# Peptides against a protein of PDB entry 2MBZ, part 34

Target 1, 143 residues: chain A of PDB entry 2MBZ
Amino acid sequence: GINLTPEEKFEVFGDFDPDQYEEEVRERWGNTDAYRQSKEKTASYTKEDWQRIQDEADELTRRFVALMDAGEPADSEGAMDAAEDHRQGIARNHYDCGYEMHTCLGEMYVSDERFTRNIDAAKPGLAAYMRDAILANAVRHTP

## One batch from the design tools (peptide; aimed at target 1 N118)

Design b2_p25_3_s3 (made by RFdiffusion4, then SolubleMPNN; its pose is not in this set)
Fold by OpenDDE base, seed 5:
Structure b2_p25_3_s3 (fold): chain B 143 residues (1-143), chain A 25 residues (1-25)
Amino acid sequence: as target 1 above (143 residues)
Amino acid sequence: EREEEEERRRRRAAGALAAAAAYLS
């Protein structure tokens, strides 16, 4: 789990605590390579590390929103590049994330209402836009 | 300023969820 105090968690994540999913993740994915890699990697993370991760996520969110506001298609180079950066961010911070895994995550964004609701808090339709960009990015890298 | 704070909160929530998604795999 995240080794931060409740106050530190609030400073980094606000009202949302990722650790609220710890039990569910363990029950559903505890035997996967991704889970093991993430547990091992994040075990040494400091508050500064988590803040950096959050800052990266916020930047990507703003980037996708800007693309949507500009009317850029989800399969545009800009949107696909943002999706690629998202994939690489997961790879750096959590676990090996190939294009197939990334597309599965994208599908989760639109199929799990918890993710859809929270992602779309930044902009309605953002989850679907991200899913589409993730898929397009995967396609261009796996012809 | 209040609107900016709320927007920052939304972005943080979205980012935190993205991090959670990395765990939910």
Scores: peptide ipSAE 0.084, ipTM 0.686, DockQ to the pose 0.523
OpenDDE base, seeds 1, 2, 3, 4: peptide ipSAE 0.076, 0.081, 0.077, 0.117; ipTM 0.667, 0.684, 0.695, 0.712; seeds 2, 4 fail the geometry check

Design b2_p25_3_s4 (made by RFdiffusion4, then SolubleMPNN; its pose is not in this set)
Fold by OpenDDE base, seed 5:
Structure b2_p25_3_s4 (fold): chain B 143 residues (1-143), chain A 25 residues (1-25)
Amino acid sequence: as target 1 above (143 residues)
Amino acid sequence: AAAAEEARRRRRAAGALAAGAAYLS
């Protein structure tokens, strides 16, 4: 699990304790390379590392919301760049994330209701917008 | 900021898959 003190976990995640759901995560993804890589990388993460990850996620959320509010298409350069940053963030912090993997994640965001609900809490339709931006970004990087 | 905070609130409420999202985002 996340090797933080209760106080550190509260500071980073608030009332949400991700370790409460470790069993479900392991059951769903425990046999994947992505899970193994993520466990290996995050095993050494400090409070500051986890905080940076949360800050990056929040920033990307705000960025996508701003793009939607501005009426930018999901296949705009701005939206695709945000999707690319999302992909690179996953690769840096968790596991190798190629464009095919990224598109699969994007599809999961709209096909799994729990993901959709969590993402769309920031703005209705955000999950679909992200999925479309992820797909567009993958297409432009696939000759 | 407000959008991010709302997203966090809902992630905490939905818990299980939010933990999964931590490995996917």
Scores: peptide ipSAE 0.040, ipTM 0.687, DockQ to the pose 0.248
OpenDDE base, seeds 1, 2, 3, 4: peptide ipSAE 0.057, 0.039, 0.040, 0.051; ipTM 0.682, 0.662, 0.679, 0.689; seeds 1, 3, 4 fail the geometry check

Design b2_p25_4_s1 (made by RFdiffusion4, then SolubleMPNN; its pose is not in this set)
Fold by OpenDDE base, seed 2:
Structure b2_p25_4_s1 (fold): chain B 143 residues (1-143), chain A 25 residues (1-25)
Amino acid sequence: as target 1 above (143 residues)
Amino acid sequence: ARAEEEARRRRRAAGALAAGAMYLL
């Protein structure tokens, strides 16, 4: 799991504890490359690393929310660029994330109610907006 | 139409891989 004290976890993640999903993730995807890569990369992460990751996620959330509030479509350049940054962030921090993988993640955001509730806590419909932006970004990068 | 269906099938198949780190957004 995440090698942080309970206090550090609270400081970084607040009420959301990623480790609550560890068993489910391992059970369902423990033999996948994504899982292995994520475990390998994150094994050495410090509190500061996790905080950076959260900060990046928060910034991205703010970008998407701002785009939504501005009425920008999910297939706008701004939304697709935010989706691309999201994909690259996953690739840097966790596992190789190609466009197909990213679109699958986007679909999960709207199909798994746990993700939907978590994401939409920032703004209702954000998960769907992200999914659509992710898909649009994948399309524009796919020959 | 067929390309979209194939893409959808690939997405469904790859969906399990995407969930490798469920807590990651």
Scores: peptide ipSAE 0.101, ipTM 0.680, DockQ to the pose 0.038
OpenDDE base, seeds 1, 3, 4, 5: peptide ipSAE 0.109, 0.088, 0.086, 0.079; ipTM 0.688, 0.735, 0.705, 0.691; seeds 1, 5 fail the geometry check

Design b2_p25_4_s3 (made by RFdiffusion4, then SolubleMPNN; its pose is not in this set)
Fold by OpenDDE base, seed 3:
Formats: structure tokens, C-alpha cells, sequence
Structure b2_p25_4_s3 (fold): chain B 143 residues (1-143), chain A 25 residues (1-25)
């Protein structure tokens, strides 16, 4: 799993334990290129690296929430740009994430109730909004 | 404190997203 001490994990993730999903992730995706790439990249990550990743995710969440609160459509330039930044963040930190992969992730956010409830904890409907923005961003970048 | 609770909700959402999206297809 994440190569941090229990104390470091608590400092970075707080009450959320990312390792609770380790076995399921390995079972479902352990034979994929994405899993291998992520394991390779994250093997060298420090506490500071994980903190940066969390900070980036927090910022994107706040950004999407702000867009929703402002009434901006999920296919607005602002929402699509946020989706693009989300895709690029995954690509930098974890694995190659093309637009097709990103749309698959977006669909998972609304089809897996565990993702939906965790994402919507920030704001009800956020998972659906993100999915729609991800799809719109993929469309505008695909000829 | 509502701000602290909001921060916790954001952290949980971000953490879940990062942990699961790191390997999901």
C-alpha cells in the first residue's frame, strides 16, 4: 500500500484510510497497466508528495463546488477546464489517463454508490456534475 | 464548527477519489 507510517497517513488523510480499498483494488485491477504504473510511481512518494496530491484534489473539489454554486453548466468552459485538470492530475500522479479512461472513471463515479456518496459528501450532485464535465471535456478534445 | 466539518467532508471526498481512482478502470 501507501509507503507511509500510520502517523504520516493520519496526518495526510486524517480519518480517511485509503488502504481500506487496497485488497479490492488489487483484486479488480491488479493485472492492468494502470495498476502497475501507479505502483511504480507511488513507490517513491514521500509524505509531502501525498500531501500535495491531497491538496490538488481538495482544490479541484472546491473548484467544482464553486462552479455548481455559481450555476455554471457542466459543459461550460470552466467546468471542462476543471475536468481537464483532474485528468492531468491523474496522469501526473498515477497512470496514463486519456480521455476514454477519464470518461470511464466519470461513469464509475455515478454508477458505484461508494464513489457517489464519498464525492457527494462535499456537495450533493457533485459526482454527477463531475461526470458530465468529464464527458464534455472529452468530447471537445476528441475530433 | 461548520468550517471544520466542511474541511473533513472535502478531505474524505478527495481521499476516496485519489485512493480509488489511482487504480480504477
Amino acid sequence: as target 1 above (143 residues)
Amino acid sequence: DEEEERRRRLRRAAGALAALSAYAL
Scores: peptide ipSAE 0.089, ipTM 0.716, DockQ to the pose 0.595
OpenDDE base, seeds 1, 2, 4, 5: peptide ipSAE 0.101, 0.111, 0.096, 0.061; ipTM 0.734, 0.735, 0.727, 0.670; seeds 1, 2, 4 fail the geometry check

Design b2_p25_4_s4 (made by RFdiffusion4, then SolubleMPNN; its pose is not in this set)
Fold by OpenDDE base, seed 1:
Structure b2_p25_4_s4 (fold): chain B 143 residues (1-143), chain A 25 residues (1-25)
Amino acid sequence: as target 1 above (143 residues)
Amino acid sequence: MAAREEERRRRRAAGALAAGAMYLL
């Protein structure tokens, strides 16, 4: 799990403990290479590493919301670039994230109500917008 | 924006570890 004290976890994640989902994640994904890579990378992460990851996620959220508020289509260059930055963030912090994997994540954001609720807390429809931007970005980078 | 982000951070309902079930991803 995440190697932080309860206090450090609260400072970074608030009332949320991601380790509460460890069993479900292991059951669903434990045999994947992505799971292995994520466990290996994150095992050494400090509080500061996790805080950086949160800050990056918050920045991307603000960026997507700003695009939506401006009326930019999810297949605009701005939205696709935000999706690309999201993909690259996953790759740096957790596991190799190709465009196919990224599109699968995008579909999960709209199909799993837990993700949809959490994402749409920033703006209604954000999960769907992200999914569409992720798909568009994958298409433009796929032969 | 900040209040919504803080709510998102505090009230996450899907993971932060491994393949596909992480809200952080």
Scores: peptide ipSAE 0.098, ipTM 0.738, DockQ to the pose 0.266
OpenDDE base, seeds 2, 3, 4, 5: peptide ipSAE 0.088, 0.087, 0.091, 0.094; ipTM 0.710, 0.699, 0.707, 0.684; seeds 3, 5 fail the geometry check

Design b2_p25_5 (made by RFdiffusion4)
Pose (drawn by RFdiffusion4):
Structure b2_p25_5 (pose): chain A 143 residues (1-143), chain P 25 residues (1-25)
Amino acid sequence: as target 1 above (143 residues)
Amino acid sequence: AEAEAEAALARRKAAGAMAFAAHAF
């Protein structure tokens, strides 16, 4: 998958070691189909592809988190769009985490506080803010 | 400078977690 050195993972993922939990991830749910399509795509991903996503993800925080500061609701245009923006980003980066699938991530994320702590490292409650943004975004698209 | 480096690493950590979660899904 990532097949990176501790140094690269640092320069790329920062102080986050996902490889250690590589096989541990499937322990949680290890039952998804999309992971299959993703592994095929992440089979050769390099540090650049991985770093490209990080710099991209960092941008997601400032805007999302900035929206929180202004006190605007998550189902807001800017927030939901930010959610749609997250979808295409994480979809084109692995296989295509569809809307319905993108939502599965939103709540299954709140369950394991490991993810939240690592995700919220930017700010608490961001996971909830995004889920609703993604959930609402999926609704305005859902037939 | 030290604070900016620590904040950047925290942001990369948060982003890394997202990317890893997306890889799992």

Design b2_p25_5_s2 (made by RFdiffusion4, then SolubleMPNN; from b2_p25_5, 13 letters changed)
Fold by OpenDDE base, seed 4:
Structure b2_p25_5_s2 (fold): chain B 143 residues (1-143), chain A 25 residues (1-25)
Amino acid sequence: as target 1 above (143 residues)
Amino acid sequence: EEEERRERRRRRRAAGALAFLSYAF
């Protein structure tokens, strides 16, 4: 779990309580390498580490929203580069994230209404845009 | 106005947190 005080969790995550999903995540992913890697990496994370991760997520969100507002297609170089940065961020912070895994995450963003609703809070259709950009980025990197 | 700004920040944090915490177990 996240080793922060309730106050620190509130400062970093706001009204979102990550602990609400710990059991579901364990049930769905507990036997995967991704879960083990994430547990190992995040066990030592400080409040500052979690804040950095949230800041990176927020910046990525802003970047995708800006691309959408500019009318850039999800398979544009800009959108695919943002998707690549997203993949690399997951790899740095949590677990090895190949293009196949990344594509699976993108599909989850549009198939799980909880993800869709939260992502689209920034801009309607953002989850679908991210999914499409993730897929396009995976395709361009797959021979 | 300050309360609305705080709520907007909370919503943005929640959106980013879910996208990342789906795998931040």
Scores: peptide ipSAE 0.096, ipTM 0.681, DockQ to the pose 0.409
OpenDDE base, seeds 1, 2, 3, 5: peptide ipSAE 0.091, 0.095, 0.084, 0.087; ipTM 0.723, 0.700, 0.659, 0.671

Design b2_p25_5_s3 (made by RFdiffusion4, then SolubleMPNN; from b2_p25_5, 15 letters changed)
Fold by OpenDDE base, seed 4:
Structure b2_p25_5_s3 (fold): chain B 143 residues (1-143), chain A 25 residues (1-25)
Amino acid sequence: as target 1 above (143 residues)
Amino acid sequence: EEEERERERRLKRAAGALAFLSSAV
């Protein structure tokens, strides 16, 4: 789990407790390499590390919202580049994230209402937009 | 229902995905 004090967790994540999903994550993905990689990487994370991750996520959210507001299609170069940066961020912070894995994440964003609700809090339809951008980015990088 | 189960199995490949709920991204 996240090795922060309750106060630090609140400062980084606000009212949301990410550890509330620890059991579900373990049950669903506990035997995967990605899970093991993530546990290993995050075990040493400090408050500053988690804050950086949140800051990166916030920036990427703003970027996608800006693309939508500008009317850029989800398969535009800008949207696909944002998706690529998202994929690379996951790879740096959590686990090796290939294009297939990334597309699975994108599908989850629209199939799991918990993700959809959280993502769309920034802008309605953002989850679907991200899913489409992720898929487009994967396609352009797949022979 | 079977299609939904197949979709679920596919989505389970996204290991640790729920950890991102805190940031949404």
Scores: peptide ipSAE 0.132, ipTM 0.712, DockQ to the pose 0.051
OpenDDE base, seeds 1, 2, 3, 5: peptide ipSAE 0.125, 0.134, 0.090, 0.089; ipTM 0.729, 0.732, 0.650, 0.649; seeds 1, 2 fail the geometry check

Design b2_p25_6_s2 (made by RFdiffusion4, then SolubleMPNN; its pose is not in this set)
Fold by OpenDDE base, seed 5:
Structure b2_p25_6_s2 (fold): chain B 143 residues (1-143), chain A 25 residues (1-25)
Amino acid sequence: as target 1 above (143 residues)
Amino acid sequence: MEEERRREERRRGRRVGGALMLPFI
């Protein structure tokens, strides 16, 4: 799990407690390379590292919302670039994230209602928009 | 009103950010 005190977790994640999912994540993905890589990499993370990752996710969310508000399609260069930045952020912070893995994450955002509800808290339809942008970005990078 | 709105926006941002880090954290 995340090696922070309850107070530090509240400061970084607020009302969202990532540890509430620890058992389910272990049961579903505990034997994957992605899980192993993430646990190994994040074991050394400080509060400042987690805050940076949260800030990156907040910025990405704001970019996608701004694209939607501007009426940019999910297969626009702007939306696909935001999806690419998301993929690269996962690769830097957690685990090797190829385009296939990224499309699987995008599909999870719309197929698991808990993800959809949490993502769409920023804007209704954001999870679907992100999924579509992730897919479009994967397609343009897979000749 | 403005401070409360900003608190809600920050709460929403943290929920989305947390969701985008899952499941591999």
Scores: peptide ipSAE 0.408, ipTM 0.845, DockQ to the pose 0.627
OpenDDE base, seeds 1, 2, 3, 4: peptide ipSAE 0.265, 0.288, 0.236, 0.382; ipTM 0.806, 0.814, 0.790, 0.837

Design b2_p25_6_s3 (made by RFdiffusion4, then SolubleMPNN; its pose is not in this set)
Fold by OpenDDE base, seed 3:
Structure b2_p25_6_s3 (fold): chain B 143 residues (1-143), chain A 25 residues (1-25)
Amino acid sequence: as target 1 above (143 residues)
Amino acid sequence: AEKEREEERRRRGKVIGGALMLPFI
């Protein structure tokens, strides 16, 4: 779980409660290295750390939306760079995220309806656009 | 403004943050 007071959690996450998924997360991924790394890293996070992570996520969301609104392809330099920044953000804040793992996350964004609805709340089709950009970025970095 | 940013985050439902939490919180 997240080591914040109920008040701090409300200030950072508002209507989204990450703790509601704790049991499912443990059941599905509790034996993975990614889960272990995430638990170890986030155990020391302050309210300010979580706020920074949310601010980074919001900025990246706005960046992808702007690319879509401009008609930039998901395999454009701009979209692939945004996907790379997304991957690096995961690596810094949560767990080691290689291109294969990132591609798997992208597929989950379009295959799990909960992810799709959450992501597409910013713009319809954003989950698919992100998946395509993630895949394109992985391809350009694979020898 | 911080208030407008917070309202925007709530409306969008912490899109990327939420996606990261579901597999690995």
Scores: peptide ipSAE 0.198, ipTM 0.794, DockQ to the pose 0.451
OpenDDE base, seeds 1, 2, 4, 5: peptide ipSAE 0.170, 0.195, 0.179, 0.188; ipTM 0.774, 0.794, 0.768, 0.789; seed 2 fails the geometry check

Design b2_p25_6_s4 (made by RFdiffusion4, then SolubleMPNN; its pose is not in this set)
Fold by OpenDDE base, seed 5:
Structure b2_p25_6_s4 (fold): chain B 143 residues (1-143), chain A 25 residues (1-25)
Amino acid sequence: as target 1 above (143 residues)
Amino acid sequence: SAAAEEEERRRRGKVVGGALMLPFI
């Protein structure tokens, strides 16, 4: 799992407890390449690594919210670039994330209410906006 | 503010990526 002490987990994740989902994740996805790659990569992660991942997520959220507030379409260059950065972040930190995988993640953001609630905590409709941007980014990179 | 954003982050956990952390983030 995440090789942090309970205190370090609290420092990084606050009220979010990643351990409460580990069993479900293993049961649902434990046989996937994504799961394997993520476990291999994250096994060496320090508190600083996990904090960086959170910081990257926060930055991307702020970026998407700013795009929404500006009225930029989800298929704008700005939104698609943010989606691309999201994809690349997953690839760096967790597992190989092609455009097809990324679109599957985007769909999950709107189909699993737990993801939707978590994402939309920043701004209502953010999950749908991200899904649409992810799809648009995938389309533009699939000629 | 950055402080307010951090407090909100602590309450809701990850901002990008749902409640299920890995591998689907």
Scores: peptide ipSAE 0.190, ipTM 0.784, DockQ to the pose 0.405
OpenDDE base, seeds 1, 2, 3, 4: peptide ipSAE 0.195, 0.171, 0.208, 0.171; ipTM 0.781, 0.774, 0.797, 0.768; seeds 1, 3 fail the geometry check

Design b2_p25_7 (made by RFdiffusion4)
Pose (drawn by RFdiffusion4):
Structure b2_p25_7 (pose): chain A 143 residues (1-143), chain P 25 residues (1-25)
Amino acid sequence: as target 1 above (143 residues)
Amino acid sequence: EAEEEAEREALLEAREAEREAEEEA
């Protein structure tokens, strides 16, 4: 998958070691189909592809988190769009985490506080803010 | 674990600061 050195993972993922939990991830659910399509795509991903996502993800925080500061709701245009923005990002980066699928991530993320702590490292409650943004975004698209 | 979390937060803040500086320039 990532097949990176500790140094690269640092320069890329920062102080986050996902490889250690590589096989541990399927322990949680390990039953998804999309992961299958993703492994095929992440089979050769390099540090650049991985770093490209991080710099991209960092940008997600400022805007999302900035929206929180202004006190605007997550189902807001800017917030939901930010959610739609997140979808295409994570989808085109692995296989295509569809809307319905993108939502599965939103709540299954609140369950394991490991993810939240690592994700909220930017700010607490961001996970909830995004889920609703993604959930609402999926609704305005859902037939 | 707590040390790792703090180090992660600090790195993220550093990257943000670098980017802000680049934007200001």

Design b2_p25_7_s1 (made by RFdiffusion4, then SolubleMPNN; from b2_p25_7, 13 letters changed)
Fold by OpenDDE base, seed 1:
Structure b2_p25_7_s1 (fold): chain B 143 residues (1-143), chain A 25 residues (1-25)
Amino acid sequence: as target 1 above (143 residues)
Amino acid sequence: EEERLERRRRRLEERRAERAAREAA
Protein backbone atom coordinates (compact mmCIF):
# COMPACT_ATOMS: atom_id res chain seq x y z
CA GLY B 1 0.00 0.00 0.00
CA ILE B 2 0.87 3.66 0.19
CA ASN B 3 3.62 4.17 2.71
CA LEU B 4 2.11 7.14 4.51
CA THR B 5 0.78 7.61 7.99
CA PRO B 6 -2.97 7.94 8.37
CA GLU B 7 -2.47 11.63 9.01
CA GLU B 8 -0.41 12.10 5.88
CA LYS B 9 -2.94 10.18 3.84
CA PHE B 10 -5.67 12.44 5.09
CA GLU B 11 -3.67 15.53 4.24
CA VAL B 12 -3.07 14.36 0.70
CA PHE B 13 -6.22 12.45 -0.17
CA GLY B 14 -8.77 13.72 2.30
CA ASP B 15 -11.55 11.34 3.20
CA PHE B 16 -10.66 9.07 0.33
CA ASP B 17 -8.41 6.17 1.24
CA PRO B 18 -6.67 5.07 -1.93
CA ASP B 19 -5.78 1.75 -0.35
CA GLN B 20 -9.42 0.75 -0.26
CA TYR B 21 -9.03 -0.77 -3.70
CA GLU B 22 -5.78 -2.59 -3.01
CA GLU B 23 -7.37 -5.98 -2.53
CA GLU B 24 -9.58 -5.67 -5.59
CA VAL B 25 -6.72 -4.51 -7.77
CA ARG B 26 -4.41 -7.24 -6.58
CA GLU B 27 -7.04 -9.90 -7.06
CA ARG B 28 -8.02 -8.85 -10.55
CA TRP B 29 -4.88 -7.34 -12.01
CA GLY B 30 -2.02 -8.36 -9.76
CA ASN B 31 -0.30 -10.23 -12.57
CA THR B 32 -0.21 -7.31 -15.00
CA ASP B 33 2.89 -5.34 -15.92
CA ALA B 34 1.14 -2.12 -15.02
CA TYR B 35 0.49 -3.35 -11.51
CA ARG B 36 4.08 -4.43 -10.99
CA GLN B 37 5.44 -1.18 -12.37
CA SER B 38 3.12 0.89 -10.24
CA LYS B 39 4.05 -0.99 -7.10
CA GLU B 40 7.72 -0.55 -7.87
CA LYS B 41 7.51 3.16 -8.67
CA THR B 42 5.26 4.19 -5.83
CA ALA B 43 6.94 2.11 -3.15
CA SER B 44 9.43 4.89 -2.49
CA TYR B 45 7.06 7.82 -2.85
CA THR B 46 6.98 10.33 -0.04
CA LYS B 47 4.13 12.52 1.04
CA GLU B 48 5.58 15.25 -1.13
CA ASP B 49 5.62 12.94 -4.11
CA TRP B 50 1.98 12.03 -3.67
CA GLN B 51 1.05 15.65 -3.18
CA ARG B 52 2.82 16.57 -6.40
CA ILE B 53 0.96 13.86 -8.25
CA GLN B 54 -2.34 15.15 -6.91
CA ASP B 55 -1.46 18.72 -7.82
CA GLU B 56 -0.65 17.66 -11.36
CA ALA B 57 -3.92 15.81 -11.65
CA ASP B 58 -5.87 18.76 -10.31
CA GLU B 59 -4.21 21.08 -12.78
CA LEU B 60 -5.05 18.79 -15.63
CA THR B 61 -8.65 18.60 -14.52
CA ARG B 62 -8.83 22.38 -14.49
CA ARG B 63 -7.39 22.50 -17.98
CA PHE B 64 -9.98 20.15 -19.34
CA VAL B 65 -12.79 21.98 -17.61
CA ALA B 66 -11.54 25.28 -18.97
CA LEU B 67 -11.41 23.86 -22.47
CA MET B 68 -14.97 22.60 -22.16
CA ASP B 69 -16.17 25.92 -20.82
CA ALA B 70 -14.50 27.68 -23.72
CA GLY B 71 -16.28 25.41 -26.16
CA GLU B 72 -13.09 23.88 -27.49
CA PRO B 73 -13.67 20.57 -29.23
CA ALA B 74 -12.20 17.50 -27.62
CA ASP B 75 -10.08 17.06 -30.73
CA SER B 76 -8.70 20.58 -30.54
CA GLU B 77 -4.99 21.08 -30.15
CA GLY B 78 -5.50 22.26 -26.61
CA ALA B 79 -7.55 19.26 -25.61
CA MET B 80 -5.19 16.82 -27.27
CA ASP B 81 -2.23 18.46 -25.58
CA ALA B 82 -3.93 18.07 -22.24
CA ALA B 83 -4.56 14.43 -23.04
CA GLU B 84 -0.92 13.97 -23.94
CA ASP B 85 0.15 15.50 -20.65
CA HIS B 86 -2.25 13.15 -18.92
CA ARG B 87 -0.68 10.17 -20.65
CA GLN B 88 2.82 11.32 -19.82
CA GLY B 89 1.87 11.88 -16.22
CA ILE B 90 0.65 8.33 -15.90
CA ALA B 91 3.77 7.03 -17.58
CA ARG B 92 6.06 9.03 -15.32
CA ASN B 93 4.35 8.34 -12.05
CA HIS B 94 2.80 4.90 -12.35
CA TYR B 95 3.41 2.66 -15.34
CA ASP B 96 4.22 2.64 -19.02
CA CYS B 97 1.27 4.14 -20.81
CA GLY B 98 1.22 3.97 -24.57
CA TYR B 99 -1.49 5.37 -26.75
CA GLU B 100 -3.40 2.11 -26.92
CA MET B 101 -3.48 1.75 -23.18
CA HIS B 102 -4.38 5.40 -22.80
CA THR B 103 -7.31 4.90 -25.13
CA CYS B 104 -8.41 1.97 -23.01
CA LEU B 105 -8.24 4.17 -19.95
CA GLY B 106 -10.36 6.77 -21.67
CA GLU B 107 -12.97 4.18 -22.47
CA MET B 108 -12.92 3.00 -18.88
CA TYR B 109 -13.73 6.53 -17.77
CA VAL B 110 -17.09 6.34 -19.49
CA SER B 111 -17.83 2.64 -19.08
CA ASP B 112 -17.03 2.26 -15.39
CA GLU B 113 -19.62 4.04 -13.30
CA ARG B 114 -17.20 4.64 -10.45
CA PHE B 115 -14.82 6.52 -12.72
CA THR B 116 -17.56 8.45 -14.44
CA ARG B 117 -19.07 9.56 -11.17
CA ASN B 118 -15.76 10.71 -9.76
CA ILE B 119 -14.64 12.51 -12.89
CA ASP B 120 -17.95 14.17 -13.65
CA ALA B 121 -18.07 15.49 -10.12
CA ALA B 122 -15.79 18.24 -11.40
CA LYS B 123 -17.98 18.90 -14.42
CA PRO B 124 -20.77 16.91 -16.04
CA GLY B 125 -19.54 15.30 -19.21
CA LEU B 126 -15.89 15.63 -18.30
CA ALA B 127 -15.26 11.90 -18.52
CA ALA B 128 -16.63 11.78 -22.04
CA TYR B 129 -14.65 14.85 -23.01
CA MET B 130 -11.46 13.33 -21.66
CA ARG B 131 -12.15 10.08 -23.46
CA ASP B 132 -12.63 11.90 -26.72
CA ALA B 133 -9.51 14.00 -26.22
CA ILE B 134 -7.48 10.92 -25.36
CA LEU B 135 -8.67 9.19 -28.49
CA ALA B 136 -7.95 12.21 -30.65
CA ASN B 137 -4.48 12.53 -29.19
CA ALA B 138 -3.80 8.87 -29.82
CA VAL B 139 -4.94 9.21 -33.42
CA ARG B 140 -2.76 12.21 -34.17
CA HIS B 141 0.29 10.40 -32.80
CA THR B 142 -0.44 7.21 -34.71
CA PRO B 143 -1.57 8.37 -38.16
CA GLU A 1 -15.17 19.68 -2.17
CA GLU A 2 -14.28 19.74 -5.84
CA GLU A 3 -10.59 19.50 -5.08
CA ARG A 4 -11.17 16.49 -2.87
CA LEU A 5 -13.15 14.81 -5.59
CA GLU A 6 -10.39 15.45 -8.09
CA ARG A 7 -7.94 13.73 -5.79
CA ARG A 8 -10.27 10.77 -5.54
CA ARG A 9 -10.52 10.63 -9.30
CA ARG A 10 -6.77 10.50 -9.63
CA ARG A 11 -6.43 7.69 -7.15
CA LEU A 12 -9.05 5.70 -8.98
CA GLU A 13 -7.07 6.13 -12.17
CA GLU A 14 -3.90 5.02 -10.44
CA ARG A 15 -5.44 1.89 -9.00
CA ARG A 16 -7.81 0.89 -11.74
CA ALA A 17 -5.55 1.57 -14.70
CA GLU A 18 -4.32 -1.98 -14.38
CA ARG A 19 -7.66 -2.84 -15.86
CA ALA A 20 -6.61 -1.14 -19.05
CA ALA A 21 -3.51 -3.28 -19.18
CA ARG A 22 -5.66 -6.36 -18.91
CA GLU A 23 -8.07 -5.19 -21.54
CA ALA A 24 -5.35 -4.05 -23.92
CA ALA A 25 -3.44 -7.36 -23.70
Scores: peptide ipSAE 0.093, ipTM 0.699, DockQ to the pose 0.038
OpenDDE base, seeds 2, 3, 4, 5: peptide ipSAE 0.121, 0.082, 0.093, 0.108; ipTM 0.715, 0.656, 0.693, 0.714; seeds 2, 3, 4, 5 fail the geometry check

Design b2_p25_7_s2 (made by RFdiffusion4, then SolubleMPNN; from b2_p25_7, 13 letters changed)
Fold by OpenDDE base, seed 5:
Structure b2_p25_7_s2 (fold): chain B 143 residues (1-143), chain A 25 residues (1-25)
Amino acid sequence: as target 1 above (143 residues)
Amino acid sequence: EEERLARLRARLAERRAERAAREAA
């Protein structure tokens, strides 16, 4: 898991509970290669690494929220590009994330209320918007 | 939006099926 003290976790993640995410991911994906890769990769992460990951996630959240506020469709170039960056971020930080896996994550964001509540804390409907953008991005990259 | 989502899912399924068919030929 994340090797941070409760105080460090609060400092990095604030009101978000990364342990909650890890528990859900473990419950759903604990027997997958993705989970194993993530555990192996993140085992060496420092507080600064996790802060960077959180900063990237926050930036992406702001991008999606801005797209929603602007009325951009989830299948717009901007939304699909944000989804692609999200996928690449997962690949860089956690595990190999193909488009199929990414769409599965998107579906989880809307089907698991724990994820939905955490994501929608930034903006109601964000999880659904992300799911749709992820799906659209997968479609455009599936010839 | 559900209709849009359904269209996206259908398109993805179609493209995957087409790819599978090409790879099998």
Scores: peptide ipSAE 0.321, ipTM 0.835, DockQ to the pose 0.016
OpenDDE base, seeds 1, 2, 3, 4: peptide ipSAE 0.144, 0.123, 0.137, 0.087; ipTM 0.687, 0.661, 0.707, 0.638

Design b2_p25_7_s3 (made by RFdiffusion4, then SolubleMPNN; from b2_p25_7, 15 letters changed)
Fold by OpenDDE base, seed 4:
Structure b2_p25_7_s3 (fold): chain B 143 residues (1-143), chain A 25 residues (1-25)
Amino acid sequence: as target 1 above (143 residues)
Amino acid sequence: EEEALERRRRRLEERRRRREEEERR
């Protein structure tokens, strides 16, 4: 789990509640191998590790928002590349994330209103855009 | 209305600046 002080959590995650996010993930995925892998991997994370992870997530969010604002389709090369970076970030930081797993996460972003609300806080429709980009990226990488 | 991500980034930058100022004291 996230072994940070309340101050450290606030410094790393800002106005986002990581404990709430962890609860949402646990409720949805708590009995999966992905959840176990994530708990094992993140157990050794330092504050600096979590800061890096959050910075990467914020950068990807900004990138998707910029693509939406530019009118780039979710199946554009730029959007699919952002989705690929998102998948690789999950794989590096949390658990093995194949394209099928990634598409499942994308569907969750639009089907679970808690995730939708949290994601769309950055920009309305972002969750749907990410889902579509994730799906497009999965398709282009499937033989 | 400013996007939530931009507001969050600004708050993080302000907190980082404050910590750096506190460490210099």
Scores: peptide ipSAE 0.082, ipTM 0.563, DockQ to the pose 0.171
OpenDDE base, seeds 1, 2, 3, 5: peptide ipSAE 0.058, 0.069, 0.020, 0.055; ipTM 0.558, 0.573, 0.476, 0.534; seeds 1, 2 fail the geometry check

Design b2_p25_7_s4 (made by RFdiffusion4, then SolubleMPNN; from b2_p25_7, 12 letters changed)
Fold by OpenDDE base, seed 5:
Structure b2_p25_7_s4 (fold): chain B 143 residues (1-143), chain A 25 residues (1-25)
Amino acid sequence: as target 1 above (143 residues)
Amino acid sequence: EEERERRRRARLAEREAERERREAE
């Protein structure tokens, strides 16, 4: 079964593995409103809810990897749509995630080596690709 | 033509990733 601590329940990204990112999440976000909101929201989650969240995260990871393998630019419609789905996943599962917040999260993908290493375990350069897609998606949605 | 083919390959890869997700459930 799944028995997560409050820190493990807080996933900053929709593609998070709570067990994998527990330390980083706690260090970066443990005292934020986003963390508190996510803790309250996820308190009612069942095992099935957590499995769904993991499945969604895995899907998005595979989708970005597939786009990279196909040679799609990070500012392509496909990559930006994947970034938008990522943002919406965070919003529905954890806390309100606007484009500014999403951009900040994307920057953390590449500025914190621990996040970079963990994300790039799926494919080298994935963190940078996701950051670029997140930024491009934010730009196209900014009036 | 090259851009169209690139986009086609990307869409196919995304569909394959979605199938893999469904099979893993």
Scores: peptide ipSAE 0.105, ipTM 0.644, DockQ to the pose 0.079
OpenDDE base, seeds 1, 2, 3, 4: peptide ipSAE 0.052, 0.046, 0.017, 0.031; ipTM 0.659, 0.656, 0.538, 0.634; seeds 1, 2, 4 fail the geometry check

Design b2_p25_8 (made by RFdiffusion4)
Pose (drawn by RFdiffusion4):
Structure b2_p25_8 (pose): chain A 143 residues (1-143), chain P 25 residues (1-25)
Amino acid sequence: as target 1 above (143 residues)
Amino acid sequence: TTLFPDPLVLLTTAAGFRRAADRAE
């Protein structure tokens, strides 16, 4: 998958070691189909592809988190759009985490506080803010 | 149809926010 060195993972993922939990991840659910399509795509991903996502993800925080500061609701245009923005980003980066699928991530994320702590490292409750943004975004699209 | 999350997406995302925090420091 990532097949990176500890140094690269640092320069890329920062102080986050996903490889250690590589096989541990399937332990949680390990039953998804999209993961199959993703592994095929992440089979050759390099540090650049991985770094490209990080710099991209960092941008997600400022705007999302900035929206929180202004005190605007997550189902807001800017927030939901930010959610739609997250969808295409994580979808084109692995296979195509559809809307319905993108939502599965939103809540299954709140369950394991390991993700939240690592995710919220930017700010607490961000996971909840995004889920609703993504959930609402999926609704305005859902037939 | 029952759908389940892609863990690689979660790890990638988690890495993004961890990296963002590191940069902020």

